# Peptides against a protein of PDB entry 8BZL, part 105

Target 1, 228 residues: chain A of PDB entry 8BZL
Amino acid sequence: SYDRAITVFSPDGHLFQVEYAQEAVKKGSTAVGVRGRDIVVLGVEKKSVAKLQDERTVRKICALDDNVCMAFAGLTADARIVINRARVECQSHRLTVEDPVTVEYITRYIASLKQRYTQSNGRRPFGISALIVGFDFDGTPRLYQTDPSGTYHAWKANAIGRGAKSVREFLEKNYTDEAIETDDLTIKLVIKALLEVVQSGGKNIELAVMRRDQSLKILNPEEIEKYV
Target 2, 242 residues: chain B of PDB entry 8BZL
Amino acid sequence: SRRYDSRTTIFSPEGRLYQVEYAMEAIGHAGTCLGILANDGVLLAAERRNIHKLLDEVFFSEKIYKLNEDMACSVAGITSDANVLTNELRLIAQRYLLQYQEPIPCEQLVTALCDIKQAYTQFGGKRPFGVSLLYIGWDKHYGFQLYQSDPSGNYGGWKATCIGNNSAAAVSMLKQDYKEGEMTLKSALALAIKVLNKTMDVSKLSAEKVEIATLTRENGKTVIRVLKQKEVEQLIKKHEEE

## One batch from the design tools (peptide; made by RFdiffusion4, then SolubleMPNN)

Design b1_p14_7_s1 (from b1_p14_7, 9 letters changed)
Fold by OpenDDE base, seed 3:
Structure b1_p14_7_s1 (fold): chain B 228 residues (1-228), chain C 242 residues (1-242), chain A 14 residues (1-14)
Amino acid sequence: as target 1 above (228 residues)
Amino acid sequence: as target 2 above (242 residues)
Amino acid sequence: APEAAYEAARRAAE
């Protein structure tokens, strides 16, 4: 029956559908996020665009609201559903609470949504992990990560996708207070981290920067190359 | 006759709810959580497994959650499920406060969540929550209290108990060393360290891997405090000297 | 039902 729970426990206590969704994430393009002092930076590996494909359609970094941005790894179609719901929630929050969401709030919303899809009938888990960055209304920069299970945590820096292990290892070694002392150094850290897994330099990197009290900026390839 | 049940939680021919049993199996792999009731307070002690250099230390505790001014809980099992349930607990407590203008009694809060857990074992299209909880609290009816609940929706009051990894061994140790009527919070803390040292499958217990919260009454007010790392280190050191 | 109640209460609590 299609009406039964798809995600069930194995005899040894595993939720295999969640684990398999995590495998789907591992096949996704690498994304990295870093929280600086007054900046948040997202970087994503650009997949080789097929000839004649519009590059605009391959964007993997999206705004959820004016103060929050998201990158994801895994199934693009699944991500679209999550993004749309998150955007609606951000707008709803503005209407009802008269303030923008905190980064933690919207992360928790997304996490709860994901968790629900691991427990609802006729639904499979979302095959995505997400890095969610932004600024709270008090100007505090935040970085969160979510998994297909609905688990979420706050991070100083993190990575998701196929190259995540290597990128995380790099960040563990190189993320210091000195490394994020300036906005430029923070951006450089993200680029260097991505270059651990991305070949052919800045041409294959998408980079988004959000500074305090500023809107999301997508860096062009020329701007990225300056940091390489 | 253990078998994999791929359907919604239903009875096996033998009358077993395998999905509930399997959820409990998942909890057995989770970090150890202890609860100990004392005459002058109650405590939770939990294994901290998520030690990552890049984590942002924004949260007060990883495994111990404040529910309201008079209650806290610790969780063992699936983190995402735990987050949903702990939020639900907070909401239930808040709604009660708004409706009755007094804090929810401890057992009523536990029961309310257990009803939800039970529903997820009985109604179609849902899997059980893969979470067990320990609840500590104080109310004017029963004073200091410790409860345990599991994926089935069953709960019970305890003087001391354990959930998660090596819980059976921990419970045995607690039964042996718990002195009924003579337990102080200080002695309870020492007992918690003793039990965790034996159950966490680590060569040496470190303060970084342990979270401890105490619930006490001071000047007619409930105080929930998470111990600082230095305090936990001191407790571990004291244990090692004995 | 529990999820809907949770979401409603969550919004009210925040």
Scores: peptide ipSAE 0.000, ipTM 0.524, DockQ to the pose 0.051; fails the geometry check
Fold by OpenDDE base, seed 4:
Structure b1_p14_7_s1 (fold): chain B 228 residues (1-228), chain C 242 residues (1-242), chain A 14 residues (1-14)
Amino acid sequence: as target 1 above (228 residues)
Amino acid sequence: as target 2 above (242 residues)
Amino acid sequence: APEAAYEAARRAAE
């Protein structure tokens, strides 16, 4: 009965709606993030774009600001709400503080937003996890992960979505200082990690890279194939 | 599964939003709506189910709504919900025009409504809208556009798509016959008739049972036109002769 | 109200 109520504690201390939201995330397309030395990379499994669908409208990697990008797994509509809120906050921060947000700051904002939706009556949790990457103003690359509960942590590398377990296992084995020594090696690591769960090679991968003092770049399929 | 369908949109143990899925199921029983994007225009074709001779107002467009000068939509699902959403679309478009002194971009209007739809899936005391929409439009950024949205607040752009009754079969036919890059509005109209003829649960397609609207550009202006019954009859006749 | 804040944020993000 407790699992039917909007986010209440069970007798054993579980927040079932949060846990169930996490299950929704696990059904989402796989996303991976890796922090390199001077680069952050996001990779996402392309769902087989239905024939006749406009690929332009299927974006799983989005910019929150010039220095911050996000990938997500779970409910796309929920993600859009979070993205919009985050974008507004990034702009507000620039106006009020006269500096761009740190990656940690915007992550904390998103996490707080998610947390509120787990505690407020009449609201269900957001059915999304997010990988948030970017650079702080001092040039430090950052990677954060958030989940439906509103928790967040910094990572060297992480994955979310249906293939996250396999991808994380791969990253745990293969993420070394040597593996991220160069930007190209870092990109290759992300691609290899995704290929553990994605069939048919580079055609089904969306890859975005952000280098220090550079804007977000989305790699085209041909560029991705060079790393396969 | 049945235990979670009685309350406002909550997650099932499997991470599903059953109220949203049930709303989508309801839409599957609604009249068929098609959208097809062409190089020189975009069209909506919708099934008319309520043909009552005693209706005082001949609604020339039961399912197709003009939103502004550059956009129109068709609806599948609960009519009352559709009316609310179409009014909201018009209001959003007008507010934008007032604020920015230019028409709202097509995708931006779609996303604005989709955020409303999403909210009705997340906030307590509300049920999802039992409506899917097809949007056609033109803007200076992307030209002619076709979008589809569902009760979850998800949307996507399409070259051709279908919602409502027998939508899966219609989409399959569209995938087979749609020629990317070579689609004219004329060919799109023919394709629409072909698909409707096969997917509508009627023995014979008649013009009275089909609404068609086209969106084109003429002299730098968007023209939204609902086809006259005679024009639709001609399209049907042409199809029967092929 | 969180709903009002949401709506305001949505309008601002548009």
Scores: peptide ipSAE 0.000, ipTM 0.709, DockQ to the pose 0.023; fails the geometry check
Fold by OpenDDE base, seed 2:
Structure b1_p14_7_s1 (fold): chain B 228 residues (1-228), chain C 242 residues (1-242), chain A 14 residues (1-14)
Amino acid sequence: as target 1 above (228 residues)
Amino acid sequence: as target 2 above (242 residues)
Amino acid sequence: APEAAYEAARRAAE
């Protein structure tokens, strides 16, 4: 059946469904990623967990593999699909290649998946952007961003979601070699960046750190407040 | 505006999925369903609207469905959609059991269905399911659990929550009265009656209009029990005396 | 496997 093309070019050459998916991302909670010297840090604004909601089920930062984690902005249900597919690919890669994925590899996989959904009949684009961080096997820290179009780029620091513009402006001014000289300074930079758009301090921030040869660590609110 | 309403899986210029939002709106008109997590159990309480004198008094639950030995759900929204989804839940649970020789973890069952729901919001030719679900269950990983899912395929775990008619008001009441860490199943039942009494569009709460199911653990086994009408009457009576 | 679940969901949506 000719499933009607959902994503089509406009007369002026725009893919409106992709652009509109980007608008969905802009409505999402802010996420920030920073690459340090030997650390990668992800931070997300916590929407005030509704009283009575289990915080365990409200995770905006997730591991894709032992060496890769992801934060996203946009549609949570869409993100879950992408995360699951990425996790399967990471495991498959380990089985077939006998090595973990590089951060670039898994980013490219996710980007390709997103791109296919912009071109496939009967499918809408994913309404998510993602920040993907981790370490390559050689110990190099990496940060990548993907958007609904399936584009991806490597970054030193970046932000997505509602407050992304303000956070990026902050990072552009404050991201220096000196600012990321230590792990603690890198963490502090992320927190300060998020505080540009997040009210009420460390209680509304979720922060994850990954160091070389270490698993993803989610900082508790008390740990976050130590950096504020 | 009309072009986006006619197509099931298209973003609006503002980045909204209107078909999903409209499905959620439809659910807002459905009968109220409550879920409350307690220390020693979890419960579902649902409004029963289909009271017809000619209905065979067969033990039928209109809105509460047993999924497996360890899980049950309540549904708000389109009944036909609910039947499809509840059947799918049962199949998923059974396939898992067959494959792994152990019951499916509660959250995994919820997520499996949520992925299906999400797919119906992303793949063309299908409309979103006009159904929200509350899930109650027990597993060895997290013990007693309560989840809520919506047409978008989003879900969350809850201590207490509500779907359907007047759900916002019900949630507000639950926030006020739910005592974290101190909630017994008995107190949860009382709270459920209290909230339903205030949120249901009925002048007087009667046992005929309320279905309640509890999930508990007895001797290392999960017990899912639908309360008898007499038991519900007693709960209502106790509430009226307070 | 998450992929199998997704494929199943996809097939259900087709």
Scores: peptide ipSAE 0.005, ipTM 0.617, DockQ to the pose 0.030; fails the geometry check

Design b1_p14_7_s1 (from b1_p14_7, 9 letters changed)
Fold by OpenDDE base, seed 5:
Structure b1_p14_7_s1 (fold): chain B 228 residues (1-228), chain C 242 residues (1-242), chain A 14 residues (1-14)
Amino acid sequence: as target 1 above (228 residues)
Amino acid sequence: as target 2 above (242 residues)
Amino acid sequence: APEAAYEAARRAAE
């Protein structure tokens, strides 16, 4: 039996492996999420795709279910594990409960998974934070964030990754009821927030939009430039 | 250099469980939580540290959790660990209710969780939970009750106690001001504000930084209520006038 | 109740 914990307390009460995982997140590409009145929007900084790399394989925004999508910052390989587990849970929930997951439910699932990896033998924490957005069955838009420790909270707007501080400062200043009065204004808010840290405008932004009773839509660069 | 013991929870040569002690150290840096037992009720008061403009609405409380119709708890320590433990408490309580068709006795719920905590200090490959809890409840066996548990799995019943930041100072103040047999819920609330004002590392105590829940009995039913911000403001104002 | 549904789902996933 493996009897050695990887994540242990320091004498001063710190879980260093969790803190170091948070440092890995801070090195990740910036992601932003905003909850509007009838819309949720995720935006991610696009890294320059290496020559000969398939653009399809570099997506940082993914659907967990028809009503939930996720962006992440940190280790891509770790993210795949979390995404796959979450997708399976979403499908399982539909089969067993005969209803889609709530955004809070799937967030809690992901958070619990992350927490277990901070307390299980032979496992290190996940090196990812995630923004999870979607709609509950009652049509309520939701935004949640998780970190490597397994903590989660509901947000009106938030950001993760290397540019998160600047983006959050922008959102704290500019997120108002007027700024999210319409879907277009909400999208514009996300783009403006990302432009605080992203160079070269809409070409380096990936944007996903989910409206009430609609499927996830990924905006193309031309659509993004319309809002710049 | 950031020193850590990479070993699983084992005894030191001196017979100490360092990982448990280190978990308790982590709790010492958490926001203050206090509990006070009164003749006509019991309360929890907790520091709210996570105040952000972009946060969405919090349902019940950041640090106070309803467990069932007759019990609530507050947590000091690692939030993710706390979420796991509070969920476990709810599960244990629900399973008991289903099995016996009556609410779980307060002490029995506390003991069940403490056994889990203890296991995480004894079995290989696990770290202790970095969480202490205060439990408030009512049952037909002992009436109003207040319990405290720590990462070791130890627990005890209390008339008044505190966990988290500056807990030792808070406990000292509670010992001095708590009047056994004469404590009303109203007096307990005033005492809670008094202690928090002195123990919280804030320049000024404000209602936005304090969560308070009361547990009372009305018409043979337990009522768990989180005080509104206005009510907390009134308590703070009253304290400032004294 | 949403919480009860979660508990059932969690138990099923274990």
Scores: peptide ipSAE 0.000, ipTM 0.512, DockQ to the pose 0.041; fails the geometry check

Design b1_p14_7_s2 (from b1_p14_7, 11 letters changed)
Fold by OpenDDE base, seed 3:
Structure b1_p14_7_s2 (fold): chain B 228 residues (1-228), chain C 242 residues (1-242), chain A 14 residues (1-14)
Amino acid sequence: as target 1 above (228 residues)
Amino acid sequence: as target 2 above (242 residues)
Amino acid sequence: SPEEAFEEARRKRL
């Protein structure tokens, strides 16, 4: 009965609604993030776009600010709410602090937002995990992950969604300093990692790259195929 | 599964939002609505189920709503919920117009409503709206557009799509017959009639049971027109002759 | 501005 109305503790100390939200994330399309030396890369599994669907309206990677982007796994509608709030915060920070957010700052903001939705009466948790990547003002590449609980950590590489386990196992074996020595190698690593769970090659992958002092770039299918 | 379907929208142990799924199921029993994007316009076609002779004919369309000068929508699902959402769409569009002195871009209006729909899936004391919508519109950024949204607050752009009863079969037919880049509004109208004729549980398609609206551009202005019954009859007749 | 709102919406396409 502890999972019926609001997010409450079970007798054994579990927040069932948070755990169930994590199950929603596991049903989401796989996303992967990798921090290189001077690059951050996000890759997402593309579900086959329905023949009559406009591909333009199906994006799984979004910019939060000029220096920060995010991929997510889980409920798309929930993600829009989080993204919108994060974007507002990024702009607010620029106005009030006169500097762009650090990747850690905006991750913490998102994490705090998620946490509040686990504790507030009459709210369910967000059914999303996020990979947040970008560059701090000092040019340091960063990768963070946050989950429905509001927990967040910094990573060298990580994955979320339905294929996350297999992708993480691949990354644990293949993430080395040599594997991320160049931007191209880093991109290749992300693609290879996604190919562990994605069928039919580059056509089913969305890939975004952010290089130091450059804007977010979404790679087109032809650009992805050169790495395959 | 039954344990998580009776109260506030919460996650099941499997990570499902049953209230949202049940709302979608309810929409599956609603009258069929389809949208088709053409090169020179966009259309909505909707099944009219409530043909009560005693209904005051003042309602030009039961299922198709004009939102502003550049957008219209059709609804499948609970009528009362539809009325609330269509009113909100109009309010959002007017507030934008007031603020920016320009009409709201189509996708922005869709997303604004979708955020409201999402909120009704997340906040306590709320239930999901039992409504899916098709949106047709024109803006200066993307031209003619067709969108679909569901009770979850998800949306997508489409070349052609269908919601409501027999939507899966309708979508299959649209996939077969829709010719990308070659679709005229005339061809789209014919396709709409073809699909409705096969997906509506009627022995014979009649103009009384079908509402059709077209959105076109004439002299640099958007024109939203609900087809007259005679025009729909002609389309049906043409289809029967093929 | 409407243009900023559009660009924001364009950026918001999820």
Scores: peptide ipSAE 0.158, ipTM 0.666, DockQ to the pose 0.019; fails the geometry check
Fold by OpenDDE base, seed 1:
Structure b1_p14_7_s2 (fold): chain B 228 residues (1-228), chain C 242 residues (1-242), chain A 14 residues (1-14)
Amino acid sequence: as target 1 above (228 residues)
Amino acid sequence: as target 2 above (242 residues)
Amino acid sequence: SPEEAFEEARRKRL
């Protein structure tokens, strides 16, 4: 009997499908998030764009709303589903509550969605972790992380994907109030963190910045090289 | 463990979706399909394997499907699955047209189908589609476009790519010979023949075994044309003379 | 609008 995919507890209390989904995340390209004073920055390892691939279609950082953006590690197709639902929720919130979502709210929504897929019969967990950054309406910068289990936490800085361990170790050593004192320093911190795991320098980094009351800005390669 | 091989929606301990991988393996045994983007058009070239004398010589493109006036696709994999997906593409495109009174942008159509494919990898009681697709199209946003999608629901835009049998070798050849910014439709057609000649498991490339469609813009309209056998013969002949 | 839908879809590019 092809038993329907059920995320069930092992005898020792593990949810193997969640753990295995986390292994899928570890195979993903590295993503980094840093919260500065008045800026949030996301950086992602660009897969070597296949020579014949359109770079436009390889974006790993996306806006959920005007005040929130997300990077992910893991299954791209799974991420697309999560992003689409999150965007719908952001718009719905604006219509029903008449205010943009808080970063925490949309993170909680995504987390709840992921959690439901760990309990629903016939569904597998999402094979993605996400870094969600943005500004609350009061102008407070926020960074959250979610994993396949549906857990989420607020961070000053974090990393997900293949190189996450090395990047986190770098951030733990180098994340100081001085290191994030300016927007430029915060951006430099993210780039330096990614360079711990990216071999080909600034050309293989996608970087996005969001400042208070400003839209998401994707930096071009020339802008990134300025910080290297 | 074999336990993960049979279930459609279960991660392996290594974080792999075996049913998706097996679907991709099945596609690797299908006839070769190429897509090449040019400055003045985009093309699909597909291997025709079912040459039965009793097939009504209706040069019906077996592997190339018109989706709407601005898009076509080629399929590699399970024919029945391909029929379902191509029908769904047509329905999605039509619904969009009715809703917005303009053609669906190419990437939106691709994405909509990819979300369906993804769902078949995540929801129990369904197997992944054993089909990869190449999409060619034109829209007002990005002009001529080429996309590839697989059973996982992943997709990407390409200058040139290949699916099906010997796709890896074909992609390598395309990487070597594709001249970015200088590709004309004429040169793309020649490149398609060159690559197919080397990658098809046939003793000799013949026009009977190759389907080619081009998508161009003429007088502000998209034109999708399947090449006649004689035109394909001329392309093959030209390649043999070089 | 189709343009909004396109931009939304563009934003949805993963």
Scores: peptide ipSAE 0.158, ipTM 0.654, DockQ to the pose 0.019; fails the geometry check
Fold by OpenDDE base, seed 2:
Structure b1_p14_7_s2 (fold): chain B 228 residues (1-228), chain C 242 residues (1-242), chain A 14 residues (1-14)
Amino acid sequence: as target 1 above (228 residues)
Amino acid sequence: as target 2 above (242 residues)
Amino acid sequence: SPEEAFEEARRKRL
């Protein structure tokens, strides 16, 4: 039966299902990641939550472990599967290796998972890109991005989702050593970058910060407005 | 026929594996990688396409990977597939070293990966890897070696070869200029720059767009070195002056 | 030649 090969090469050498998954990411809410000197910051645009929807259930930034967090763009249901698998791996690593994962390690795990879904029978690619941020055990801040194909790279700053082009253009112009000299300046940079594509200011932004040896902190709207 | 295009592991009436052909077509659009075997070493030269200002680390090599102390490879094709295959190569090499307490022979490492590639062309429900590799290495059996492998799991030894964009034109130029028995590493480097200058789809060849690695023997040890940007600039400058 | 063998094997799979 032909029905088992979902991701196949086209005559011109393209993996259409991977390309279409990337299109699904482009329709997703914008996410931004920036690595500062001693801080990593994630920002995500809030979609208008339906009046009766519990805001608690619409979080786009999640912890993978105490030292690693992730934002994503694309299919939320697909993201849940990846997040759960990554969390299990983080805990397994702590148990077996007696150290937390490096940000690179868990990114590579996620990337490998995604790649396998581009090559396995009866499976479609994950319709998500992710920004993974955190601190290695030596206190080094890290930012990685991965896409539906399973590719991953380390970044100083990056963006994913529908507004990613405009946000990246802003970051390319404004990311300097001076712009990330302090934690507050780094946070301000992320907010300014996201405001290039988000309407109505700080109310439509979810912002998370992680500092060295500190847990993930989600900023409240009042805290975000102080930086605007 | 569209029916055979959707099947990963079925022969056409003409005996062709279309999914393998299409994977090779994908590789044809990838950045150029070339390998040249010399009397005193072997080299890989690869096109660097992914230059972004916001990248955290200027990866010493985008397309060249050290496999063990005696081998390196370059990749043309899908990056995620390449990462999986290069990791597998490292694991195979390490397992061999642990089992036999000596480095894996170059051809055996290449063959082991080719068997994996072949399996992905034969077993239902898997697509071929969209990756070709060039391998450079040294072993005690055959000395300096250059291999090429493709999505089908085929491989061969080469004196000089090219994969990726404009590979056919590059191979033609290599055939014209490669002098058997007289190739030094220095002359091989010059030849690599000459070929890349003609085959890369760029107005001007720059050191930022070229990665070069050399594999040599010094004091009975293999040395794998990625050339510094300044060294590549000097090679380009020398070529422009001829 | 190894080149011919490679090309032939390539042709058989292509």
Scores: peptide ipSAE 0.036, ipTM 0.508, DockQ to the pose 0.067; fails the geometry check

Design b1_p14_7_s2 (from b1_p14_7, 11 letters changed)
Fold by OpenDDE base, seed 5:
Structure b1_p14_7_s2 (fold): chain B 228 residues (1-228), chain C 242 residues (1-242), chain A 14 residues (1-14)
Amino acid sequence: as target 1 above (228 residues)
Amino acid sequence: as target 2 above (242 residues)
Amino acid sequence: SPEEAFEEARRKRL
């Protein structure tokens, strides 16, 4: 009989499958999120896309709703499942509650989904961490992170993936009220943070910006180069 | 032995549930949580481990959760599991309130969650929750109460107890210093600081690393209060002067 | 000890 209990405790109290899922995240491309005063910014390392790969198919930043977007690190196939379920929940919430989700609400939904996959028979954990950013209905910018265990926290700034440690160290030193005083400064902070781990400058960065009462904007390489 | 370690929660030949024991081992590595029952109140004291500059909210309490107007809990173990269980506690308490138009008795809330924990140890395809909880509360039946529950679904009432890192040493210290029938909330707070100072793997106890909540009765109402950092600093200072 | 009895009860769900 196939061992139906994929995620079990080790003798020393560890959940190996959750830890291994976290290792899958650490192998993923780096993503960074920063909350500004009236802006949220996501940046992602573009993997050296094989010259023949359609760049449109390798989006690591996606909208969950008009007011919420997500970046992830880890298994892309796992991310698709989470994104689709989150989108359905966002639409369901609009229909039933007649308001868009809060960033915390949708984060909690995703976190709960991940946690269930760590405790259900025949299911492995999701091999993804996510940065979830957006605006609440009151116009408050939010940034949350989730990991494979289903934990989540609110952040001013954070990073996930292979370069996350270096990016976080940079953000810990450089995230100040002055550094996020304007939208442009906030964008510049994200770019500088990613440049700690990304080679060849702005060409290898995907950047998304969401301002208060505005739709998600993906910056083109030329727009990114203006901040370098 | 290995055959029973990697499967769903099943009995060993010796009658042990290894997955439950291993879940308890996970809790042993978590931050320390302490509970002390006094004559005039009950308290929780917990180690704060996650101090990160980039966190958006300095959680007034990382490990202490208000459940309803009359109860709070502290958690040791896997954070995601803890979030699920604390949410369930709130839902159970609210459903009871709606059904009976009175607050749920403390032990009934604890029992309801323990039944859920137990189910996760018995039904195939589920792992135990990697979480122990301390519960503090007041009800009209038993007054101030302190409970502990573990991954097995077992629980007990306590005068003083500890979960998480170095819990055995903490319990030993509590047994030595706890004065039955003479414990005031003030004395309980002092005892909590004393035990945490000896139990936490820190060179010096600081207020930033300790969360304390008290549950008291004022004018016939339960008051749950998280101590301010300055108040915790004063308690630590007082202990250092003794 | 009461502690051993409690631990044993925990282990066995007695």
Scores: peptide ipSAE 0.028, ipTM 0.526, DockQ to the pose 0.062; fails the geometry check

